# Designs tried in a protein design run: peptides against a protein of PDB entry 2AKA. Part 175

Target 1, 299 residues: chain A of PDB entry 2AKA
Amino acid sequence: MEDLIPLVNRLQDAFSAIGQNADLDLPQIAVVGGQSAGKSSVLENFVGRDFLPRGSGIVTRRPLVLQLVNSTTEYAEFLHCKGKKFTDFEEVRLEIEAETDRVTGTNKGISPVPINLRVYSPHVLNLTLVDLPGMTKVPVGDQPPDIEFQIRDMLMQFVTKENCLILAVSPANSDLANSDALKIAKEVDPQGQRTIGVITKLDLMDEGTDARDVLENKLLPLRRGYIGVVNRSQKDIDGKKDITAALAAERKFFLSHPSYRHLADRMGTPYLQKVLNQQLTNHIRDTLPGLRNKLQSQL

## One batch from the design tools (peptide; made by RFdiffusion4, then SolubleMPNN)

Design b2_p25_3_s1 (from b2_p25_3, 8 letters changed)
Fold by OpenDDE base, seed 1:
Structure b2_p25_3_s1 (fold): chain B 299 residues (1-299), chain A 25 residues (1-25)
Amino acid sequence: as target 1 above (299 residues)
Amino acid sequence: SELEEILKELEEFLKELEKELEKLK
C-alpha cells in the first residue's frame, strides 16, 4: 500500500499538466491556517530543511502541492521544470518565490494555479500535502482590499471537495475557539469527519494555561483528533537552528510538561507525519475505486 | 496518453489491492 501515494502523485502531475479543468476530486490533504499559525514550519519540519518562503503577511500565494517521497537520496524537483534536480533547498525557496511572482505579478496577489514540488529524502515518509495561502483580514502592501475573500474563495475550492482531508493548523497561544483554521473546517466539515487538528505554539502559551483539553479531543471534538507540535521560534529559524535538534527539543517539551506528558507518544512532528501518511494512505484506498470509475467515464 | 497509462497502472494496482484485502478477510 506504500505505492498508493506515489500513484496519486502521478495523477496530480498529469492533471496539473492538462490544466485545472479536471473536475476530479483527488484524495488529498489541504493545509489551512491563519497567517503565522506555524503552517510553513510544520511542513519544513517534515522535510528537515528550510525551503519555504518566509516573511510578514501572506507568504504562500499559490497552492503548493508538496509531494514527499522517501528515498535514499535528497533532492527536490518542480513539475514546471522537469529534469532539474535541486539539492540546495535555498534554491528551492527561491524557485517557489520566482514561480509565484511570475504568475501573480508584483502586487503580491494570489493565484489558484498550484506549484507542484516533489521532495525526495531519506528523512520523510511518503506524504502529499496541499499548502494553501494563510487566511488574513489585513491586506499587505499593494494587495487588493478584498484579498481576504480571494484567499477564502481559493481555500473553498479545495476544502469543499469530499475527498479532501483538512489539516487545520491553529496556534495554541490564541483563542482556539476563534481559530480561522477550525472555523473554515467546521464550515465545510460540520461533523468533523475530514479534519485533523494541529496545535502549534504550545511552548508560547501563557504560564498556567495549557491546551490539554483540546489535545485530548474534549473541547472541540474532531473524529480524527488533534496533534500538538512545537516548532522552532523565529529566532531559531533566523539563527538556522538545526531541525533535528528542534525535533529533540519538541520531544523533550512534551515529555517534561505536566499537562502533556501522558500524551507525549501521540504528539510531535514525527508522530504527525506518521499519522498523516497513514490517514492519506487509507483515504486513497477508500477513494480510489470511485476515482477509477470517474476517470474511466472521462476517457 | 499519460493519463491513460496512469489509469492502467491504477487499475493494476487496484486489482492487487483487492487481492491483498481478500487475504486479510
Scores: peptide ipSAE 0.023, ipTM 0.640, DockQ to the pose 0.069
Fold by OpenDDE base, seed 5:
Structure b2_p25_3_s1 (fold): chain B 299 residues (1-299), chain A 25 residues (1-25)
Amino acid sequence: as target 1 above (299 residues)
Amino acid sequence: SELEEILKELEEFLKELEKELEKLK
């Protein structure tokens, strides 16, 4: 059963090569969230490397199909440059930026054409995520005035598909009732059947406040529940704090916090990776028979 | 085509998976 994710990865690659990836109802997890919600940090924590573009405004401007593959070796490969193995993850970041700019131009526009990145690592579980542009309300710089709607339309191409699971990333230090991630998830998944909630920035909440009710699935219930995580601060990132040390600090945070201690074994980045791997595997198992039949009928 | 090959592999894998799942029942 562990081979299901790699098999679907091959399908994704094949369809991406013909430009049909966005239109296919492949079993996948789409990552959604507002700008600065912590999506990039969550993904980087999975890999244990800094490799995603950083900056103000809309950083992710194309869907990023991130295929994590457990392997004895550590390297990355892009579908658009087959045969090149990246071992320096700074070069991975630069390639994402370059490939994004190649298609979107210099005006910080967006494109629905995915970038396919595969990361082999001994430190990852098999997991495929589609990182989508962060939702925004206000254009910055030379962005088109309708950028908000362009992003939403792009997201809808993924999250409306029945075989798409939704990883909704929301920061705890903001009003969850106004979470862009939870709003779009509720719109396309009103019964909360396909949505997994991730709550970031739990360490940045005001003293005397907590997200316990959300994490216990009591406030905005999702069938697949919520998982809290603690990412590196911007200061920690700038100071080159090691991700391994950050993961240890995350564990300590949950264990030492009065409101979260009882949930600690079901919180944190490592647990999130495990849950996503299991849920994706099960989802693939359930959907592949139907997908096979559909694909056969189209050929 | 590459897609046809992938589909063939998928079919074979699904058959194996179904067999394994039946063993777990």
Scores: peptide ipSAE 0.021, ipTM 0.628, DockQ to the pose 0.070; fails the geometry check
Fold by OpenDDE base, seed 4:
Structure b2_p25_3_s1 (fold): chain B 299 residues (1-299), chain A 25 residues (1-25)
Amino acid sequence: as target 1 above (299 residues)
Amino acid sequence: SELEEILKELEEFLKELEKELEKLK
């Protein structure tokens, strides 16, 4: 039996090629969160490479469809430049930036047109995520004053779809009740059926405080629960700290923390990746019959 | 078309999946 995720990837690529991306409710996971919530770090930790744009303000300005494919080889491919294999992930980062700038210009504008990136690696599970622009309230540079609403409108195009799962990324060192990710998720998924909570920056919480109640699903219950992660610090990223070493440090963090030790086997980036793979696979299985019927009716 | 081929593959896959699910019952 073929893997369901690669099958949906082929559908996604085909629909992208014909320009029908917005009208199809494909089973997918959309990643949402405020600026600096740690979304990019979570995604890079899955791949084990630095390949996403970094900087201040709005970094992701187009949806990034990230298709992770388990393979014996390691390389990346873009849908907009078929046949070119990227083995240097710095070149992948540069291509994302160049392709973004080509469409949005230099004014740091946004575009709803996705970038499709496929990464083959022996270090990944099959997983497709749609990385969305970070939510913000403050325009930067020459951005229009309504940039907040433009971003929200873009996000809503994805997260309102019934077959879209929501990976809500929230930092623990901020008030979770005011999390942009959890707010938008609650708006479109009031019963918490489609939302997976990710809590970042657990290592940056004030001494004597913890997110135990959140991680135990007691504060803001989600059917699919919460998973805590510890990302590399900005200093570690700038210093090019190895992601493998960072993952080991993450494991040590959860095991050594009095509030999280009992949850340690259900925390961290590797566990998150496994859960997302499983949940996406199951979600595809549940939604494909309906999708088939819809597609057949359009032929 | 490529889409038609993918849909055909999807239909075949769903049939196989249904058979596998029946075996697990």
Scores: peptide ipSAE 0.021, ipTM 0.621, DockQ to the pose 0.069
Fold by OpenDDE base, seed 2:
Structure b2_p25_3_s1 (fold): chain B 299 residues (1-299), chain A 25 residues (1-25)
Amino acid sequence: as target 1 above (299 residues)
Amino acid sequence: SELEEILKELEEFLKELEKELEKLK
């Protein structure tokens, strides 16, 4: 059943190419979270490469449909430049930045038009994620004063769809009760049926505090539960620390931490990838009959 | 068209899935 994700990817590409992306409730996972919550780091950890734009404020300004495909070779392709294979992931980053700026201009505005990026790698499981702009309350630079609402409206276009799963990314070093990700998820999924919680920055919590109750699904229960991860620090990213080494450090963190050791086999980036692959596959299977009917009605 | 081919593949998959589900009944 692993081939279901590539099948849906082909559908997604076909509809994107004809400008009908907004008209289909395709099974997908939307990634939501506040600015600096660690969304981009989670995605880069899946690929094992630095390829996403970095900076202060709003980094993601267009939806990024990230299609991960397990392959013997490693390269990336964009839907907007078919036939060009990217093997240098710095060039992938530059293309994302250039394509974003081409549409949004110089004012650091946002656009709802997605960028479709497919990454082939031996280090990934088949998985499709939609990275969405980080929620913010403060405009930066020449951004419009209502940028908060523009971002929110964009997110709502995805997360309100019944076939959309929500990957809610929240930092552990902030009050989880005030998590932007969990707030928006609760608004559109009040019973917690479509939401998967990711807790980042567990290594940055104050001494004597932990997120054990959250990770055990006892504080703010979600049907699909929570997975903790440890991303590279900003210093490590700037220093181009190897992601493989960071994944080893993440494993060591969970195994050595008194509050998390008993959960270590159900934590970390590799486990998150497996869970998301399984959940997306199952979700596609459950939605296929409805998808077929919708497609037939449009032909 | 590409879309028609994808739809055909989807229909074939659904038929296989239905057969598997029937075997479990």
Scores: peptide ipSAE 0.022, ipTM 0.629, DockQ to the pose 0.068

Design b2_p25_3_s2 (from b2_p25_3, 7 letters changed)
Fold by OpenDDE base, seed 2:
Structure b2_p25_3_s2 (fold): chain B 299 residues (1-299), chain A 25 residues (1-25)
Amino acid sequence: as target 1 above (299 residues)
Amino acid sequence: SELEKILKELEEFLEELEKELEELE
């Protein structure tokens, strides 16, 4: 069976060859959240590799359009350096950093110009995600005083699109009512038609507290609900703890926790990937009848 | 015409794509 993305590309190319547009744009999944909410860790868990820049403050300073393609081989390609296959994901990280610095300079500024990265892997599902800068109110380094608004404007370029799913990432160890991710989602998607809540840092909650009410969709209900995940700690990342081992630990966490045991089959990174992939598939299925009718009308 | 041939091929492709999508679920 051929992967979904190559099939869609072939269809688009075929329509283009006859001078028509297929109007089949795959939905993008915008990953939004405050600084240190765990967005980059979620994306690395999807890939199963360490490849994103790390640090304090604003780490992501340009949108990263991450196209995941299920494949028998594992490698990465950048749109800005076509023909180069990256098999070492440390080199992928270095390229992201270099390309970011080339455009933004040394002042830790941001740019709305996306970096386009495609990852082929047997461990991924077909998805297109957009890693966006973390929302912040405090400029760092030589950042302009209006950096908060610059970040918001950048996010709005993605999240206002009707076909954009919003992955709203919020840490469990913070007040959900103050979630930057949920605030921006509510602004552009007031009915919650395209927002999925992701709760990180469940393992970092204070003793005697849990996020059960959140995960059961009882505290701040979302139409699409919430999915809890457990990412590697910063110590684990620095120690280069294997992501596969971390995913196993995540499963164990939910299964062994008294407050989450009953939800375990609807939690974790693999379940989140599945849900997102299903949304992508559903979108294509809903679009195909229109494309068929368009073709038939020209016969 | 050549266009009709292409459109027929595209129709067949759409049918194949639908089958592939069903298998992915």
Scores: peptide ipSAE 0.023, ipTM 0.655, DockQ to the pose 0.048
Fold by OpenDDE base, seed 4:
Structure b2_p25_3_s2 (fold): chain B 299 residues (1-299), chain A 25 residues (1-25)
Amino acid sequence: as target 1 above (299 residues)
Amino acid sequence: SELEKILKELEEFLEELEKELEELE
């Protein structure tokens, strides 16, 4: 069953090559969240490398199809530059930035055209995610005043698809009732059938407060539940703190916290990876027969 | 075409998967 994800990856690449990305309801996981919600950190923790653009405002300005493939070797490849293997993940970051700027220009505009990145690593599970631009209400630079709606429209192209699972990333140190991620998820998935909640910044909550009720699925119930994670601080990122060390610190956080200790085995980045791999695999299994029939009818 | 090849592989895989699932039941 582990071969299902790579199979869908090949389908995804083929459809991208022929320009039919928008019309296909492929089984996939779309990552949504407000700006600074911690999406990029979650994805980098999966890979164990720093490779995503960082900065203020809208960092992700094109959808990033991130295909993680378990392999004996470690390297990355882009669909737009086939045959080039990247072993330096700083170069991967630079390529994402360059390819984004090539299409969007210098005005920090957005484009719905995906960047397809495949990462081979012995440290990853097979997993495909679509990283989407962070939701914002504030235009920056030369962005048009309606940039918020442009971003939302882009997100809706993905999350409205029935075969799309939604990884909703919300920071714990903000009002979860007003989470951009959970709001958009509720809009397109009112019964909470396709949404997986990720709660970041648990370590940044005010003293005496916790997100226990959320993590126990009691406050805003999702069928697929919530998983808490602790990402590296900005200081840690700037200081190039090792991701492995950060993962150990995350484990320690959950084990030592009175409100989360009992949940510790179902929290953290490694557990999130396992859950996403399993859920995506099962989702592919459930949806592929229907997809096959649809594709056959179009041949 | 590449798409046709992938679809064929998908069909073969699904058939195998169905057999495996039946054996596990």
Scores: peptide ipSAE 0.024, ipTM 0.629, DockQ to the pose 0.069
Fold by OpenDDE base, seed 5:
Structure b2_p25_3_s2 (fold): chain B 299 residues (1-299), chain A 25 residues (1-25)
Amino acid sequence: as target 1 above (299 residues)
Amino acid sequence: SELEKILKELEEFLEELEKELEELE
């Protein structure tokens, strides 16, 4: 059943060739969250490599279709440069930046045209995610004054689709009532049927506070629930802390925390990967018949 | 049109994909 995702990747690549002007509702998971919510760290933890652009403000400025494929080999490929295999993930990061700049220019504008990146690795589960620009309220640098609305409009092109699951990434060290991810998810998915909650930065919460009620799905219930993760700190990233070591520390965090120990087996990055793989597979299976019919009706 | 050609190809792909899915079940 895991082989279904790579097959759908071919469909997604073909769809990318026609642009977003086609009214196709592809089964996919869109990743949404405020700037600095920890989205990039979650995605990098899936791959086990540092490969996403980093910086202040809006880093992701184009949708990134990240196709993870379990393989005996480790390399990356871009749809826009077919035939080139990237084995150095720093080069992957640079290519994302270059391709982004090629379309958006140097003013840090955004474009709705996706970048398609496929990563083959023995350390990943089959999983396709669409990383979307982080929601922001304040333009930085030479960004357009209406950048907030441009980002929202872009996100809405994805998250309003019925076949789109929403991975809502929220930091625990901020008020969840003000979570940009949960707000947009609630707007387009008021019954919480398509939304998966991810809570980051659990290790950065104030002493004596915890997100237990959220993680137990008691505060803001989602049908698909919440999964807590602990990412590397900025210090750890700058210090080149190994992702494997970080994953071990994450496991230790949940096991040793009085508020989360009982949830530990349903927390952490590895569990999140598994859940997303399963949910995407099931979602594809459920939506393919309808997608076929819709496609036929457009011909 | 080019779009129609692509849509036709996608339709064919979806049919093949559904067949493969059935084989995996």
Scores: peptide ipSAE 0.022, ipTM 0.664, DockQ to the pose 0.049
Fold by OpenDDE base, seed 3:
Structure b2_p25_3_s2 (fold): chain B 299 residues (1-299), chain A 25 residues (1-25)
Amino acid sequence: as target 1 above (299 residues)
Amino acid sequence: SELEKILKELEEFLEELEKELEELE
């Protein structure tokens, strides 16, 4: 028996190659969150490498279909660069930036055309995520004045699909009621059936405050619950702190925190990867019959 | 054409999906 996620990846690549974008309701997980919510750090922690563009404002300007594949070897491949294997993840970052600029220009505009990146690694579980541009309210630099609405429209192309799960990334050090991620999720998934909550920046909360009620799914309940993570700080990133060391620090954080100790075994990046792998696999299994029928009718 | 190649890949994919579904039953 083959893993279902790689099978769907092949289908996803095929449709991306012909520019179908999100026309097919493929089983997938879309990642949504405000700017600086910690989305990029979560994704990099999965891979264990620094490979995503960084900066102020809108960094992700095209959908990034990130296909993680467990393998004995470690390398990356882009759909738009067939035959080229990347072993230096700095080069992966540069390629994302170059390919983004090729389509959008240098004015920090956005495009709905996805970038497809596959990462093979012994350190990942099979998992496919669609990283979407961070939600913003204010244009910066040479961005078009309606950039907020352009981003929103782009996100809606993905998150409105019934087979799309939503990974809503929210920082704990901000009011959860004002979370851009949870707002958009509530709009398209009012019953909370498709939304998985990720709470970042738990280590940056004010002293005497905690997100226990959120993580216990008692404040804003989601059917699929919440998972807390602790990403590397900007200082750690700038200092090139090893992601493995960061994962150990994350584990220590949950184990040592009075409010989170009892939740520690169902928190953190490794647990998040496991949960997402399982949920995506199950979701694919449930949607495969319908997907097959739809594809057969189009071929 | 490139489109024909993609269609062929999709056909192969569908065959694999059918096998997977049979194994799950």
Scores: peptide ipSAE 0.023, ipTM 0.660, DockQ to the pose 0.046; fails the geometry check

Design b2_p25_3_s3 (from b2_p25_3, 10 letters changed)
Fold by OpenDDE base, seed 3:
Structure b2_p25_3_s3 (fold): chain B 299 residues (1-299), chain A 25 residues (1-25)
Amino acid sequence: as target 1 above (299 residues)
Amino acid sequence: SELEKILEELEKFLEELEKQLAELA
């Protein structure tokens, strides 16, 4: 069962190489959320490395297919840079930025052409995620005035597919009813069959408030439920707080919080990674027979 | 060609997929 995700990764790479990713209904998890919702931090916490572009506004400007592979060694590979193994994750970040700029230019434009990044690590579970541009209503820099709609259209290419699970990332310190992630998820998945909720920034909620009802799946129920996480703040990142220490702090947060202690074993980044691995594996198993038939008919 | 390489990879994938499905059945 553990080999199913790597198997789909090979297929995903093959179709990415020919630029036909959008037309293939692959079993995958698309990550959606507003800008600054904490998506990048969640992904970096899975890897245990800083490797994604950072900044204000839109940072992900192309879909990033992030393939995590459990391995005895630690390195990264890009599909567009065959044969090169990256062991310095700062170089990975720079390559993402360079490859993005190569296609979109320096004006913070977007492109639907994916970047495929595979990370081998002993610290990850097999997991593939598609990081999508953060939803925004305000153009920044030299972005076109219709950038909001361009991003939306790009997201829709992924999240409308029936074999696409949706990781909806929402910050707890904002009104969940106004979550961009949950809005788009509800639009394409009104029955909540494909959506997994992630609640970030639980540590940044106003004193006297909590997200207990959300995390208990009582406020806006999703079939696949909600998982709360605590990411490193920008201050922590700038202060070089390592991810291991951040994960320990996250665990402590849930265990010590009166509203979340009873949920602590079903919260946090490690649990999220486990759940996503299981969800994706099961989803692949369920969809593979149909996928095989479709592929055979196209060859 | 690159296309031929992709097709070969797809063929290998399908073979492995069939194997995996057989093991799951």
Scores: peptide ipSAE 0.019, ipTM 0.602, DockQ to the pose 0.047
Fold by OpenDDE base, seed 1:
Structure b2_p25_3_s3 (fold): chain B 299 residues (1-299), chain A 25 residues (1-25)
Amino acid sequence: as target 1 above (299 residues)
Amino acid sequence: SELEKILEELEKFLEELEKQLAELA
């Protein structure tokens, strides 16, 4: 059943190549969250490499279709640059930035045209995620004053689709009731059927506070529940802290925390990756028959 | 077309999956 994800990846590639990706309701997971919510860090933790654009403000300015493929070798490929294998993930980051700038210009604008990136690695499970621009209310650089709405409109193109699962990334050190991710998820998925909650920055919560009730799915229940993660700090990222070491620290965090130790086996990046793989696989299985019928009717 | 090939493969895969699921039921 795990082979379903690569199959859908090939469909995604084919549709992207013909410019029809936006019109198809492919089974996928869209990653949503406010700026600095930790979305990119979660994705990098899956790969175990630093490869996504970093900085202040909006770093993701085009949808990034990230296709993780378990392989004996480690390299990346872009759909827009077929045949080129990237083994240096710094070059992957640079290519994302260059390709983004090529389409959006230098004004830090956004584009709905996806970048398709496939990463082969022995350290990943088969998983496809669509990283979307972070929600913001404040334009950065030369962005238009209505950038907030442009981003929202872009997100809505993905998250409104029935076959789209929503990975809602929210920082624990902010008011979760006001989470941009959970708000947009609730708007398009009011019954919480398609939303998976990710709670980041659990290590940055004020002393004496915790997100136990959220993680136990008691505060804002989602059918698919919540998974807490601990990402590298910006200082750790700037210092090029090893992701493997960060994952070990994350495990230690959950095991040693009085409020989370009982949940530790259902927390952390590795568990999240496993859950997403399973969720996506099952979702593909459930949706493919309908998708097949729709596609056949269009041929 | 490449898309048609993918769809054909998808159909074959789904057929096999359905068989496997039926065996597990």
Scores: peptide ipSAE 0.022, ipTM 0.610, DockQ to the pose 0.069
Fold by OpenDDE base, seed 2:
Structure b2_p25_3_s3 (fold): chain B 299 residues (1-299), chain A 25 residues (1-25)
Amino acid sequence: as target 1 above (299 residues)
Amino acid sequence: SELEKILEELEKFLEELEKQLAELA
């Protein structure tokens, strides 16, 4: 069972190489959320490295298929540059930026063509996520005026697939009823069967308020529930605060908070990784028979 | 081809999974 995710990764790579990635309903998790919802921080916390592009506005401009593989060694590799092993994760960030700019140009546009990145690490569980552009209502810089709709259309290419799980990332310091992530999830998954809720910025809520009802799955219930996380602040990221220290601070936050202490063992980034690994593995197992039949019919 | 190898591995895995499930039943 531990080899199911790597097997699907090999399928993803093979189909990406032949240009058929978009046509395959592969079991995967798509990450959706508004701009500044904390998606990139969650992914970096899984790896324990700073490796994603940073900036204002739309940072992710192409789908990033992030394949995490538990290994004794730590390095990254891209499908578009086979044979090159990256051990400096700053170089990984630069490669993502360069490859994005190569396709989208200088106008900060978007492209539906995925970047495939595999990260080997002793600190990760086997997990594949598709990081998608953050939803926005307002174009920034010289972006096309219809960028909102372009992003939405791109997201729909992933989240409408039956074998796609949805990781909906919402900030706690905003009205959850207006969450872009939960709105798009509700549109394509009205019964909440494929959606996992992530609540970020719990540390930025107004004093005397909490997201307990949300995290207990009582306000907007999802079959797969909600997991709260605390990411590094932008100041901490700019100051290159160690991710290990940030994870310890996250644990301390949940344990010390009166509203969350009883949930602390089912909160935080490490628990989220475990849940996603388990859910993806189970989802692969359930979808493999159908996938086999489909693939056999195409050969 | 690489795809054929992956499909063969997938079939072997599914066969083993079905066997394990049958043993648990």
Scores: peptide ipSAE 0.021, ipTM 0.601, DockQ to the pose 0.068
Fold by OpenDDE base, seed 4:
Structure b2_p25_3_s3 (fold): chain B 299 residues (1-299), chain A 25 residues (1-25)
Amino acid sequence: as target 1 above (299 residues)
Amino acid sequence: SELEKILEELEKFLEELEKQLAELA
């Protein structure tokens, strides 16, 4: 079953090459969340490298199909740049930015055309995520005033599909009831069957407050539950704190926190990665028979 | 074509998967 994710990756690549990716309901996980919700940090923590564009406003402007592949070697490859192996993840970041700008221009516009990035690493589990543009209400650069709706429409192309799982990333230091991620998830998945909640910024909550009820799935219940994570702070990023140290700090945070100690073994980035791998694998298994039939009908 | 190869592999995986599921039932 571990090979199911790579198989779907090949399907994704093949359909992307022929421009029909949008027509297929491939089993996948779409990552949704508001601006600054911590999506990029979560994804980078999976890889253990800094490789995603950073900045203010809408950073992800094209869907990024991030294919993590467990391997003895560490490198990245882009579908649009065949034959080039990237071992410097800063170059990966630059390529994402360049490829994004090539299609959207420098006006910070968006495009529904995916970037396909495969990362081989001994530090990852097989996992494919589609990182989607962050939801925002404020246009930046030369973005049109209706950019919010353009982003929403783009997200809907993914999250409305039945075979799409939704990784809803919400910051704990904001009103979770008003989470953009949870709102869009609720809209397309009202029964909470396809949504996995990720709660970031637990370390930034006001003194005397906690997200225990959310993490225990008591406040806004999701069938697939919630997983809390602690990302590097901006100060940590600026201070070049490595991800390994950050993961250790995250573990310490949960273990030492009176509200989360009892949940510590079901929290944190490593656990999240494991859960996503398992859930995606199982989801692929469940959907593959139907997918086969659809694919055969298109031949 | 590459698509055909993928489909062939998919069929093999599905066959094995169905077998495994039947064993677990």
Scores: peptide ipSAE 0.020, ipTM 0.596, DockQ to the pose 0.069

